# Designs tried in a protein design run: peptides against a protein of PDB entry 6MBK. Part 211

Target 1, 240 residues: chain A of PDB entry 6MBK
Amino acid sequence: GFEMVNFKEEGFGLRATRDIKAEELFLWVPRKLLMTVESAKNSVLGPLYSQDRILQAMGNIALAFHLLCERASPNSFWQPYIQTLPSEYDTPLYFEEDEVRYLQSTQAIHDVFSQYKNTARQYAYFYKVIQTHPHANKLPLKDSFTYEDYRWAVSSVMTRQNQIPTEDGSRVTLALIPLWDMCNHTNGLITTGYNLEDDRCECVALQDFRAGEQIYIFYGTRSNAEFVIHSGFFFDNNSH

## One batch from the design tools (peptide; made by RFdiffusion4, then SolubleMPNN)

Design b2_p25_5_s3 (from b2_p25_5, 11 letters changed)
Fold by OpenDDE base, seed 4:
Structure b2_p25_5_s3 (fold): chain B 240 residues (1-240), chain A 25 residues (1-25)
Amino acid sequence: as target 1 above (240 residues)
Amino acid sequence: SFAEQVKEQEELLEKLFEEEEEEEE
């Protein structure tokens, strides 16, 4: 149905390999393929997660560490996905001095500084944890945990995190969805959701696509400026 | 909003750090 293509101006995207009809389920990603807080718990990070309050309380940080651990693991199942991630982001954590100066004239500057401060504090905390905690000794990032690494991971999660249901559907958790972020966004209706019965993320086509056309999906009003936790999963009980 | 999320994260993080400091004393 689709193939991954590196589009010159837009980076990685999906191209239809056949005609796709509007409202057709063309893309799905089973839970087992997702990077989740659960997969973090089941990874090499699990022992540390079980003892660190911040990792337990902040699912986004747990995902950031999970991402770093998997990136540092040559045999990680998620290596193909991780390799598609940008090396840098347009997040406030990457703003240059001139960009920050420009923002000083805006009300957003306080939030930018707060985020920067918070991220720096998190890094300092976890640097100490990684160096001193017994369960951190097995982490592949132990000898290579820089602020740049942490900034990258936090920014990756911030820009790419999705809300999905837990396995039992009782609560919402966070996930990185392989291949999902490769679909470029268009204006339209949200055509993404989670199917609890099949335990998978699902994406339906917004429109007809012909073979060879780039596939676009809509995750919601993601303004680049609003680091919206992608609540892209409307749990509408649409009983199909 | 981004601002609300940043604030919520800041408050949570501060609380967590305070709790960790209190347990180390």
Scores: peptide ipSAE 0.239, ipTM 0.807, DockQ to the pose 0.520
Fold by OpenDDE base, seed 1:
Structure b2_p25_5_s3 (fold): chain B 240 residues (1-240), chain A 25 residues (1-25)
Amino acid sequence: as target 1 above (240 residues)
Amino acid sequence: SFAEQVKEQEELLEKLFEEEEEEEE
């Protein structure tokens, strides 16, 4: 199992409470804790989703809007997770003039400009939708939907989206996995999978960890730790 | 690849916008 340790300088991390073997399942996240296209459909966004073809066709955009709606909701279940997200990203949508100029010498510039164009077109489209569509009236974004908000949400999804099976296992969908983002960025060899029988994301250790070793899997803010404890992330040794 | 993803998203978005414009006319 793991215990959450507040490291004064590093924030919240996990420390192994026992020896963990390579390939051992040590962390799982049930579907109910994930931000998914399905949870977007079941949220305040659901009525708009049911009538907008772009939201229906583009799961990444649906997830971006879901993220924005939940961020704007003080009582959102995902607030502890959302508060751990960066305020800015190193994605092409955040490139400064100097970075773009540097890329002009490369073939990548066309893809960067395409992404800028696409994101701007999406924003313009949804700005109109939010202002005019009857089902947008209940969205917490109605009075505050800026390009900066949209750029942030799109970049959050772009950098953190995971493919998971749908509830029926018939297709794949997109999900943001709380705490999972922190696992992927650590030098720990972590293999990720989805267990359909138990309807959960599963994380297996790719290396042995000894009892008492800090597992840098969770470079979490205080909010992440609270989310893990309260949301029912099961660590093997939560015998309490 | 990033380039392939961007292109796929662009093509899908263009198609969807065209379909929405045709329904508004």
Scores: peptide ipSAE 0.237, ipTM 0.813, DockQ to the pose 0.396
Fold by OpenDDE base, seed 3:
Order: structure tokens, then sequence, then C-alpha cells
Structure b2_p25_5_s3 (fold): chain B 240 residues (1-240), chain A 25 residues (1-25)
């Protein structure tokens, strides 16, 4: 088992309450807790998704719009997760002029400019769609859709998207995994996989842990961590 | 890689925009 602990220097995290062995399943996240292209289709975005070819073809953009719609929804189930996300990112979309100038001498400059161009074109396209399309009328972002919002959502998805199977296992789709985003900096202590039979993301220990050792550090507030844990992150207490 | 992802997205996006422009004409 695990307990949430405030580590004095590192913030809130998970501490082992018993010895954990390498390769032991200790945490899982059911599909129902993930932000997916499927959950986007089943949300307020669903009607627009069904009519827009770009949303249908580009799952990362669908997730970006899903993230924006849920962020703008006070009663969204994912509010505690969304509140843990950075307000800004170190992605090329946030590069300052000096960073871009430095990259001009490198081969990476082409990719940076391409990403800027593409993101700007996407924003312009979807701004028009949101203003004119009948199915956009109910979107919580209709009256507040800025480039800043869009680049934030795109960067959030770019840095955090995971490939998971569809519910039927026939294809690969994209998902944001609330717990995994919190886990990314555990110094390689945790690996994740997807268990299709149980329809969940699984975290296994990469090493042995002793009772009382720190396993995981949460990013964000205690309330966000508690919400995520209590909302459906499950710990396998029966493995030992 | 980042470069491969950017390229793949660019190619797909360009195709999609071309298709949308052709339907608006």
Amino acid sequence: as target 1 above (240 residues)
Amino acid sequence: SFAEQVKEQEELLEKLFEEEEEEEE
C-alpha cells in the first residue's frame, strides 16, 4: 500500500507502507479517468468533432480542444488535474526571440518555424470554425478563444500525450493520463503500460522499495493530489 | 523524434487544409 505524505523538501508524494518489489503492479488508472479522443467525442465537443475533418484526423488537436473545453467548465471532472498543469511550457511555441535567434544557426530552426506556422494556421482555422459553426454555439470557449489558450492546450498535449489502445483494442489513440503527468519525474522509479483486459493504465515498480520509502512525487497542490487519488487511482494492496 | 513529429503533423495538416480549400471553391 501507499500513503500520501508531505515530504518537507519535495512536496506531496506517495510513500510505501510496505515493501514493494521490482515489477510489482502498485498503481493503476482506469480509462474512465483519462482524457481521450473518445471522451472528447462524448463531451460538449462531440457535435463539432463529428462535423470537422481536422478534429477527426488529428487526435492531438481533438485533445487540445477537449482540454480547453474542460478547463472552461467549472464542473469538469478533470478540473483538479487541469489545475496541476503548467501555465507555460518550454516548448518551441513559447520560445523568446533570443532563443529563436540561437536556433537559427541550427537545423532545428526549420522545425520550430514549421511548428509556429502550423499552430498559427490551426488557430486561425478553428477561430473561424468556433465563430461560425452551429455546433460550436454550446462550447464554453466560444466567446474566449485566444491564441494563448490554443498554444497552451497544444503544448500541454504535445508534452503529455500518451498512446493507448482504443476500448476495443483495434487501434491506437491518444490520452492524457492524470497520474502519469504527476509521475514523470520520479527518477525512473516507475514505468507505465496499458492493460487492455482490465482497461487501465498500469504503473509498476522498476526497483524494490522498502516500507517508508518515497515512491512518487505529486506535482501541484495537496487537494489536487487527493482528488486524483480518491477519484480513481487505485493501489494494489493485495500483492503483499 | 521531435523533427519527425513536426514533419508528420505538417504534412497531414497541409493535406487537410488543401482539402478544405478545395471544398470551399
Scores: peptide ipSAE 0.254, ipTM 0.819, DockQ to the pose 0.415
Fold by OpenDDE base, seed 5:
Structure b2_p25_5_s3 (fold): chain B 240 residues (1-240), chain A 25 residues (1-25)
Amino acid sequence: as target 1 above (240 residues)
Amino acid sequence: SFAEQVKEQEELLEKLFEEEEEEEE
């Protein structure tokens, strides 16, 4: 199993309570805990999603709006996860003027500007939609939808989106996986897959972990970490 | 790649905006 540990600098994380072997399934996250395009469709965003072609065609944008709606909802199931997300990102959308100027000397500048342009166009489009569309009236973001909000949501999705199968396994869709974003960034220690039969994301150890060894899953606050441990993350309790 | 992703998103977005503009007219 795992235990919650307060790591002074990094916040609350997980520590192995037993030895974990390489290739062992040690953690899984059921689909019901994921923020998906499907969960977006089933949320307060659902009516708008069903009528907006861009939301339907661009799963990443659907997730961005889902993230914004859930962030604005005090009673959202995903509040503990959302609170772990950075307030800012190192994506091109957050580049400072000096960074952009530096990039002007590189071939990457075109792509950066294109991303800025695309994001701005998306924002302008959805600003109009939120102001005018009848189904947008019930969205918690209606009265507060800024470019900063949109930039944050887009960057959150861009950096954290995962490809998972649809519920029927027929297609690939996008998901934000609570808790796992931190594990995937620890180069090569953990691999992730999706088990369709059990309808869950599965985390397999790429190396042996010792009892008491830190597994770099940080949740920031105690409440977030407790939510994670108690909300339906399943650990293989097989005492090997 | 980042470049490929940006390009794909740009192309898709442009198409979608054109379609939405045509419906509003």
Scores: peptide ipSAE 0.269, ipTM 0.830, DockQ to the pose 0.437

Design b2_p25_5_s4 (from b2_p25_5, 14 letters changed)
Fold by OpenDDE base, seed 5:
Structure b2_p25_5_s4 (fold): chain B 240 residues (1-240), chain A 25 residues (1-25)
Amino acid sequence: as target 1 above (240 residues)
Amino acid sequence: SFADQIKKEQELLEKLFEEEEEEEE
């Protein structure tokens, strides 16, 4: 199997507890453990989701709000996962003034400013929604919804969102995958997928791992702006 | 690309905001 380990420089990661062979299915995460747009709809956010066009149209924002609601809920099933998430990210939303100034000399500055503008507009919109919408009164974030909260949630989703099939397999949706984010990422062939028959995310080993070695997985091409932050959650049911 | 994703997200968001503003008027 594997175990969760806090690596000094890389944060939380997975370490093999046994020898794992290349191409071995060593990790799977059932849909029921995922934070999805569907789980957001089925949560305390559901009533607001059903009435807000932006939440309905933008699955990443729905996940960000779902993440915030669950973070603010002491009894959330996902608390162990959420607690492994970094408090800050290396996304453009966290760039310091000097970093932004440096980027002003590059073509990337337009994208950075666009992201800042978009995030700020989203925050302003949802701040109003949370203050005025009747269904927002039940949200655990009602009395505490700061830009810092929103920036964190957006950055968490931006860096960790995965495309998975819907329950019926007809479309793709977005998910945060507990445990999945704990694997350090390496470049290579995509060895991750979704098994619709078993309704689970599946990860096969890219290489042989020995007992005690850190497990690395590949999610695909992430942009340099999608900083792979190694934080995840261990589930006992995956006694590998 | 990341840039393309941001652009698409911006365009969608702008459209959605315009639609919401029109309904509030």
Scores: peptide ipSAE 0.225, ipTM 0.810, DockQ to the pose 0.501
Fold by OpenDDE base, seed 3:
Structure b2_p25_5_s4 (fold): chain B 240 residues (1-240), chain A 25 residues (1-25)
Amino acid sequence: as target 1 above (240 residues)
Amino acid sequence: SFADQIKKEQELLEKLFEEEEEEEE
């Protein structure tokens, strides 16, 4: 088992309450807790998704819009997760002039300019869609859709998207995994996979842990970590 | 690679925009 602990220097995290062996499944995240292209289709975005070719073709953009809609929804299930996300990112979309100037001497400049161009074009396209499309009328972002919002959502997805199987296992789709985002910097102590049979993301220990050792560091507040854990992150307490 | 993913997304996006522009004409 695990307990949430405030580590004095590192913040909130998970501590082992028993010895854990390498390759032991200790934590899982059911599909129902993930932000997916499927959950986007089943949300308030669903009607627009069904009519927009770009949303249908580009799962990352669908996730970006899903993230924006849920962020704008006070009663969203994912509010505690969304609140853990950075307000800004180190993606090319946030590069300042000096960073761009440094890159001008490199081959990377072409990719940076392409990302800027494409993101701007996407924003302009979807701004028009949100203003004119009948199915956009119920979107919580209709009256507040800025480029800043869009680049944030795109950057969030770009940095955090995971490939998972569809519910039927026939295809690969994209997902945001709340716990994975919160635990991503545990010094390589954890690996994740997807279990299709149990329809969940799984975290296994890469090394042995002793009782009382730190396993995870959560990013964000205690309340966010508690919410995520209590909302359906499960720990295998029965393996020992 | 990340660069390869970006390139694929760009190519797809360009195609989609071209298709939308052709339908608006």
Scores: peptide ipSAE 0.211, ipTM 0.798, DockQ to the pose 0.437
Fold by OpenDDE base, seed 2:
Order: sequence, then structure tokens, then C-alpha cells
Structure b2_p25_5_s4 (fold): chain B 240 residues (1-240), chain A 25 residues (1-25)
Amino acid sequence: as target 1 above (240 residues)
Amino acid sequence: SFADQIKKEQELLEKLFEEEEEEEE
């Protein structure tokens, strides 16, 4: 198993409590902890989702709106996760004028402008939807939906989205995985997979760890890490 | 590739917006 430890210089992280071998399953995240298109449908966004073709067709946009709604909800289950997210991203949506000018000399500029144009068009569309659609009246973002909010949510999803199977395994859907986002900066490499039988994301060690070795560093506060651990991240130590 | 994903997303969005515009007319 592993335990959460405050590493004095590095912050909170996971430490091995026993020897862990390469390819050993040591961490999993059940579906119920994930922000998914399914959880978006089951949220306050659900009524709007059921009537908006773009939300239905584009799971990444559905997740972006779900993220915004949950961020605006003080009692959201995912608040401890959302608080770990950067306020800004190194995505094309955040490029400064000088960065864009530099890219104008490259073939990448077309993709950057396309992404920016698409995101702006999406924002304009959803701004109108939020202002006019009856089901948008219950959304916590109704009176505060800025382009800044939208580009943040889109960038959050773009950088953190994972593909997982649907509950029935018939399709692939998108999910934000709270623990994965917190563990992405690992000295210990892990692989992610989804176990459909147990309905969980699974993490296996790519290397051997000794008891007492650091596995991961969490980005965020203790409360963020505790939320992840207490919310049903099953660590092998709780199963013995 | 990232470029392919952006292109696919753009094509889908264009189609969806066209469909919405046709329903508003």
C-alpha cells in the first residue's frame, strides 16, 4: 500500500508502505469519483444537456460546462479537486500576442487560430444559450459566464481529459480523474487503465518501489489530497 | 495528431452550428 505523507520540501505525496513491484496494481479510482459526461447529465446541467445538440455531440464541451457548474457550486463534491486545477494554462487559448506572432512563422499557427476561433464561437453560442434557454436559469454560472471562465474550463478539459469506457462498456467517453491530475508529476511512472468489471480506473507501478520510498507528489493542499484519499481512492492498505 | 483533432472538432462544430441555424430559420 501507500500512505499520504507531507514531504517537507515537495509537499504532500504518496509514500510506499510496503515494497511495490513493477506492474502491480496499487491505486484505483472508482467511476463515482470521476467527472464524466454521465455525471454532467446527472447534474444541474442535465436538463440543458438533454436539449442542446452541441453538449450532446461533444463530450469535451459537456465536461467543460460540468466543470464550470461544479466550480460555481460551493457544496460540489469535486471542490477539492477543482481547487487543484491551475488558474491558467499553457494552451494556445492563453497565448500572448508575442507568442502568437512568433508562431505566425510556423505551420502551427493555423491550428492555433482554428482552436481560438472555435472556442470563441462556442463561447458566443453558449452565452446566448445561457441567457435565453429556460433550463439555463438553474445553472450557477448564469449571471457569471465570461470568456475567461470558458477558456479555462476548455483548457482544463483539454489538458486533463481521459478516455474511459461507458458503464456498459459499449462506447468510449471522457472523464476528469481527480487523483490522476494530482499525481501527474511522478518520479514513479505509472500506467493508467480502466477495469470495467470493477468499474474503476487502475494505476500500476512501472517500477519497483521499496517501503518508505516516495511514489508521487500531489499538487495542492492537504485538504485536496485528503479529499482524494477519503473519497474512495482505495489504497491497498485499507483492504488489509 | 493535435492538428487532426482540431480539424475534426472544427468540422463537427461547423456542422452542428449549421444545423442549429437551419432550425432557427
Scores: peptide ipSAE 0.223, ipTM 0.806, DockQ to the pose 0.437
Fold by OpenDDE base, seed 1:
Structure b2_p25_5_s4 (fold): chain B 240 residues (1-240), chain A 25 residues (1-25)
Amino acid sequence: as target 1 above (240 residues)
Amino acid sequence: SFADQIKKEQELLEKLFEEEEEEEE
């Protein structure tokens, strides 16, 4: 098992309470806790999703809109997760003029400009949709949908999206994984898979851990970490 | 690659926008 610990310099994290072996399943996240294209369809966005070809064709955009809708919803189940997300990202959409000028000397500049162009076109399209489409009336975004909001959501999805199987296992879809996003992955300490039989994301240790060793650092507050831990993340030893 | 993904997304978006414009005409 593991326990939540406040690592004074690093923040809240998980510490092993027993020895954990490499390749041992120590953490899982049920589908019901994930923000997915499926959960987007089942949300307030669902009616618009059913009528918009771009939302249907582009799961990343659907997930970005789902994230924005949930962020604007005070009672959203995912509020504790959303509050852990950065306010800004290191994606090309946030590059300053000097960074862009530096990249002009590289072949990467074309990709940066393409991403800017695509994101701007998407925003313009959906701004019109939100203002004119009957099914957009119930969206919490109707009165406040800025390019900054859209850039943030797109960048959040771009940096954090995971591929998971659909419920029927017939295809892949996109998901945001709350616990996964909160953990530090810099050390390559875990790998994730999806177990279709149990309908969950699974995290396995890539190395042995001894009792008392740090497994993860959470990016967020204690309350965010506690919410994630208590909301249906199953740990081998619920020591609590 | 990231570049390939951006390109595919661009091509898909262009196609989708063209289809929407054709339906509005």
Scores: peptide ipSAE 0.222, ipTM 0.809, DockQ to the pose 0.401

Design b2_p25_6_s1 (from b2_p25_6, 10 letters changed)
Fold by OpenDDE base, seed 4:
Structure b2_p25_6_s1 (fold): chain B 240 residues (1-240), chain A 25 residues (1-25)
Amino acid sequence: as target 1 above (240 residues)
Amino acid sequence: DEEVEEFIEELKKNAAPARVIPVLP
């Protein structure tokens, strides 16, 4: 009931192809379609993952490398998704000198510098790993692994990573959710949840959408929070 | 490797949070 459209000013988004009613399950993404830490482990990155402590400890970094590996793989299942991702982001890693200078008068500058420093250190570390580790030889990153690549991947994950349950629901893992994350943001309630029985991420409509209208969702805040289910919607119980 | 572990701790401390997708009942 929707299609991908490139909207002016907003970039890619989803447009309804039919009338969608509020609370209607209009979008679901099975686990098999998600880019997860588990899919990273099961990919060409798997052998390196199994031997690199940082990849093991940092699921977000694992996703970043997974994203890079899949991007560099012509036959990747996720190519269509990856092609929809922005080439640049509004993250501090992409700030221009003037933007950084402006922030020097704010508390945010410390976070910016920390992010720069950490990302640079990560890149340096993994550059060495990719060049020297035996299990990195098969990675499509072997011949080309630039800071720009890493910055992009890290920023992609930073802006799009989701915490979802594992298949058995016993733990949580990190995932990128294709198609779903193409929805542009609006104010409202969280209408996305994970259905463990069907093993899929489900999104219900925040409001009525007519055929031809852009579908918006509320992503909520990027934080750990408790959610209360009310009338098919989720809201952050800690947002008060 | 203590150096790596310290680095991991630093990275974790500064990591951006993920969106939490709640489990449906």
Scores: peptide ipSAE 0.550, ipTM 0.910, DockQ to the pose 0.566
Fold by OpenDDE base, seed 1:
Structure b2_p25_6_s1 (fold): chain B 240 residues (1-240), chain A 25 residues (1-25)
Amino acid sequence: as target 1 above (240 residues)
Amino acid sequence: DEEVEEFIEELKKNAAPARVIPVLP
């Protein structure tokens, strides 16, 4: 019912291959296809995860490392997904001097500096861990772990992480949702939910889409400032 | 150990929020 397309100006997105009606379930992603904190624990990262307090406490960081490990693994199940991710982001971690100067006149500058500082500190911490911890020896990134790698992974998670229920529904966890997160954003209503019975993320169409049209979804209500800080883009239809 | 815990607290304070995928009824 849809295909991945590289749209002009918008980058990668999903295009309808047939007519899709509003509220039609057109996209679902089973848990087994998600990159989750649990899948991180069950990966090559597992032994280190079990010994590192920060990985245990910070699901987003666990996902970032999971993403890096899988990217470095040629036979990773998630290679097709990882290859669709941007190589760079518009997040504050990638801001150039001119962009930072522009923000100096705004209150957002404090958040930008904080994000940069914290990310750098995280990198320094984990660089040491990877070099010295016995359980890091099996990680494919041991001999190739740069700040640029970490910045990319953190930004990928920052812009794409989702809170979903655990399999039993008793708790929440963090997940990247392949294919689904390729949909570009538009104003509207949230049309994605998690079906615990079928153990999958489900997305219904926000509106009618004709064959050949790009499929847009609504990821949530955010101010432009919040998008800049956390998603790296502006949306004119949102509040300032 | 204490230093790590303090660092975690700082990281949590500054962490970007995740999108909440609601549980379907």
Scores: peptide ipSAE 0.581, ipTM 0.925, DockQ to the pose 0.857
Fold by OpenDDE base, seed 2:
Parts: C-alpha cells; sequence; structure tokens
Structure b2_p25_6_s1 (fold): chain B 240 residues (1-240), chain A 25 residues (1-25)
C-alpha cells in the first residue's frame, strides 16, 4: 500500500500506492524488526553492554552504539533501514559556527552547548573504552570509531528514538522503528500505537490518502525549541 | 566509579526525550 520515495526538499518519505482511508491500518512493524535496547544486548555489543555502566544506564546511547555496530556489519538485518537514514542531520551537533552564533541570542544556546559538551565527553569516554576494553575487540567499529560516526549515531537516535513497552508490557524500553519513521511529519493527532497482543507497532492513516500522495503522520507535540534541538524540525504554528 | 555515575546523571538530565508510543488497549 506504500513505497519509499525520495521527495524533493523533504528527503525520504512514504508514498501511497493505493487509496488509503482515514483510520486504516496501513503500516505495522513487528518487534522483531525494531532496533531496541534488547536487540543491542543480544548483538555483538552485548558483552560490552554487560560491563559498561553508561550503556546500561543510557538506553539512547546503547541504541547509538547498536546502530553503529549494525552499520559496520555488512550482513546486518538492518542494513536496508540504515541506508535510509540521513547522512547528516539538522541537529545542533551539525550546526556551523554562524548558526551557533545566531543562537547565542536565544535561550536554546544553553542546550546547544550542553549537547556539544555531552556528546564530546561521551565520545572521549567510549573512545577509551573501545581501545582498552577486552570485549570491544569484537566490535566491528573498533578500528574506525570517529567522532563523526558517533555524532551521526547520537543524532540518529535523538531524532528517531521511541519509547515502547517491553514484550510483557510491564516496563518500557527504547526503540528505533524502521519504515515507520520514514513518514514525514505533519500536524494532527497521534495515530500510532503499540499492539501488545500482536507485539507490533501499528499506524493508522491520519487522513485519506490517494494513490500517489505522500503519507504524513503526527509524531507528537513538541516546542519549536525542542524540535530544533532534538528533531531538526521547525513548525511556526507549534503551540505546545 | 563515582565519576561515571555523576556523568550518567548529567546525561540523563540532558537526554533528548523519546517519543512515547502509547499502548493500544
Amino acid sequence: as target 1 above (240 residues)
Amino acid sequence: DEEVEEFIEELKKNAAPARVIPVLP
């Protein structure tokens, strides 16, 4: 019912291949296809995860490393997904000096600097870990762990991470949702939920879409500042 | 490592929020 298309200006998105009605379940992603903290634990990253306090405490960082490991793995199941991810982001980590200078007059500057500082510190920490930790020897990124790689992974997770329930629904975990996150954002209502019975993310159409139309979804309400800092989006009419 | 724990707290404070996918009834 849909296909991935590279749209002008908007980049990759989903286009309807048939008419889709409002509220129609047109897209679902089973848990097994998600990149989660659990899948990170079950990957080549698992041994290091079990011994590194930061990876254990910070699910987003675990996902970032998981993403890097899978990207570096030619036979990774998630290669098709990873190839759809932007090579660069509009997050503060990619801001040019002039953009940062412009933001100095705004309240966002504190968050920008914090993000730079924290990301740099994370990289420095993990660079050392990768060089010295025995379990890091098995990681495909051992000899190719650059700040650019880390910046990319962190930004990927920052812009795309989701909180979903664990399989038993007793807790929450973090996940990247392939295919679903290819939908570009629009204003509206949240039309995505997690079906625990079928163990999948489900997305229903926000509105009617005709064949050939781009499919948009609403990812949630954020302030413009939060969008700029965390998603790279900016909506003038964002009232939340 | 106390330094690591302090760093974790800082990271938590500054972490980008995840989108919450609601559980369907």
Scores: peptide ipSAE 0.628, ipTM 0.942, DockQ to the pose 0.870
Fold by OpenDDE base, seed 3:
Structure b2_p25_6_s1 (fold): chain B 240 residues (1-240), chain A 25 residues (1-25)
Amino acid sequence: as target 1 above (240 residues)
Amino acid sequence: DEEVEEFIEELKKNAAPARVIPVLP
């Protein structure tokens, strides 16, 4: 009962096509539609993943490369999703000189520099890997791998990555959740969980929405500790 | 190798957190 709409001030979001009641399951995304570390392993990136220690150890980087490979693949299943992603982000990787100068008076500057430095080092590392590793030859990004590409992918994952259970529920993995992450944010309670029995992410309505209204959800803060609760859904008073 | 492992440790230290999607009962 929703549709994707480009709102004037908020960009892309979801709009209700019918009345939706609070706590109604209005949106679900099966595992097969998620971009996960596992889907990365099962893609054209798989052979390289199997031989690169960093890709194996860093699920977020694996997802970043998965995004890049799929973006470079015209027939990718995730093309419709990838096309909805921002071309630029408000992450430190995109900070201009003036923004950095403004932060110099704060301790946040150290984190900004660290993130920039680390991302640059990652790029340098993987640039060499892509140029020299035999399994990189079949990657669609083989001849087109720029820092701009990499910072975009890293920022996409940084802002959108989710921790979800593996299929058997024995471990956790990282995932991007298409369609769901198009919802714009509002203050409230977390109303998204993973249904292992049906193997899907499920989102229930935060409040009543009338037909034609934008659907908002609460993403919480980007803190692992804040999201680790046993209740499945919880209220977090977040002003953002 | 050791160089890669040290690099991974540094990267993990500075990694942004993921949102935790809770498992439904």
Scores: peptide ipSAE 0.551, ipTM 0.903, DockQ to the pose 0.586

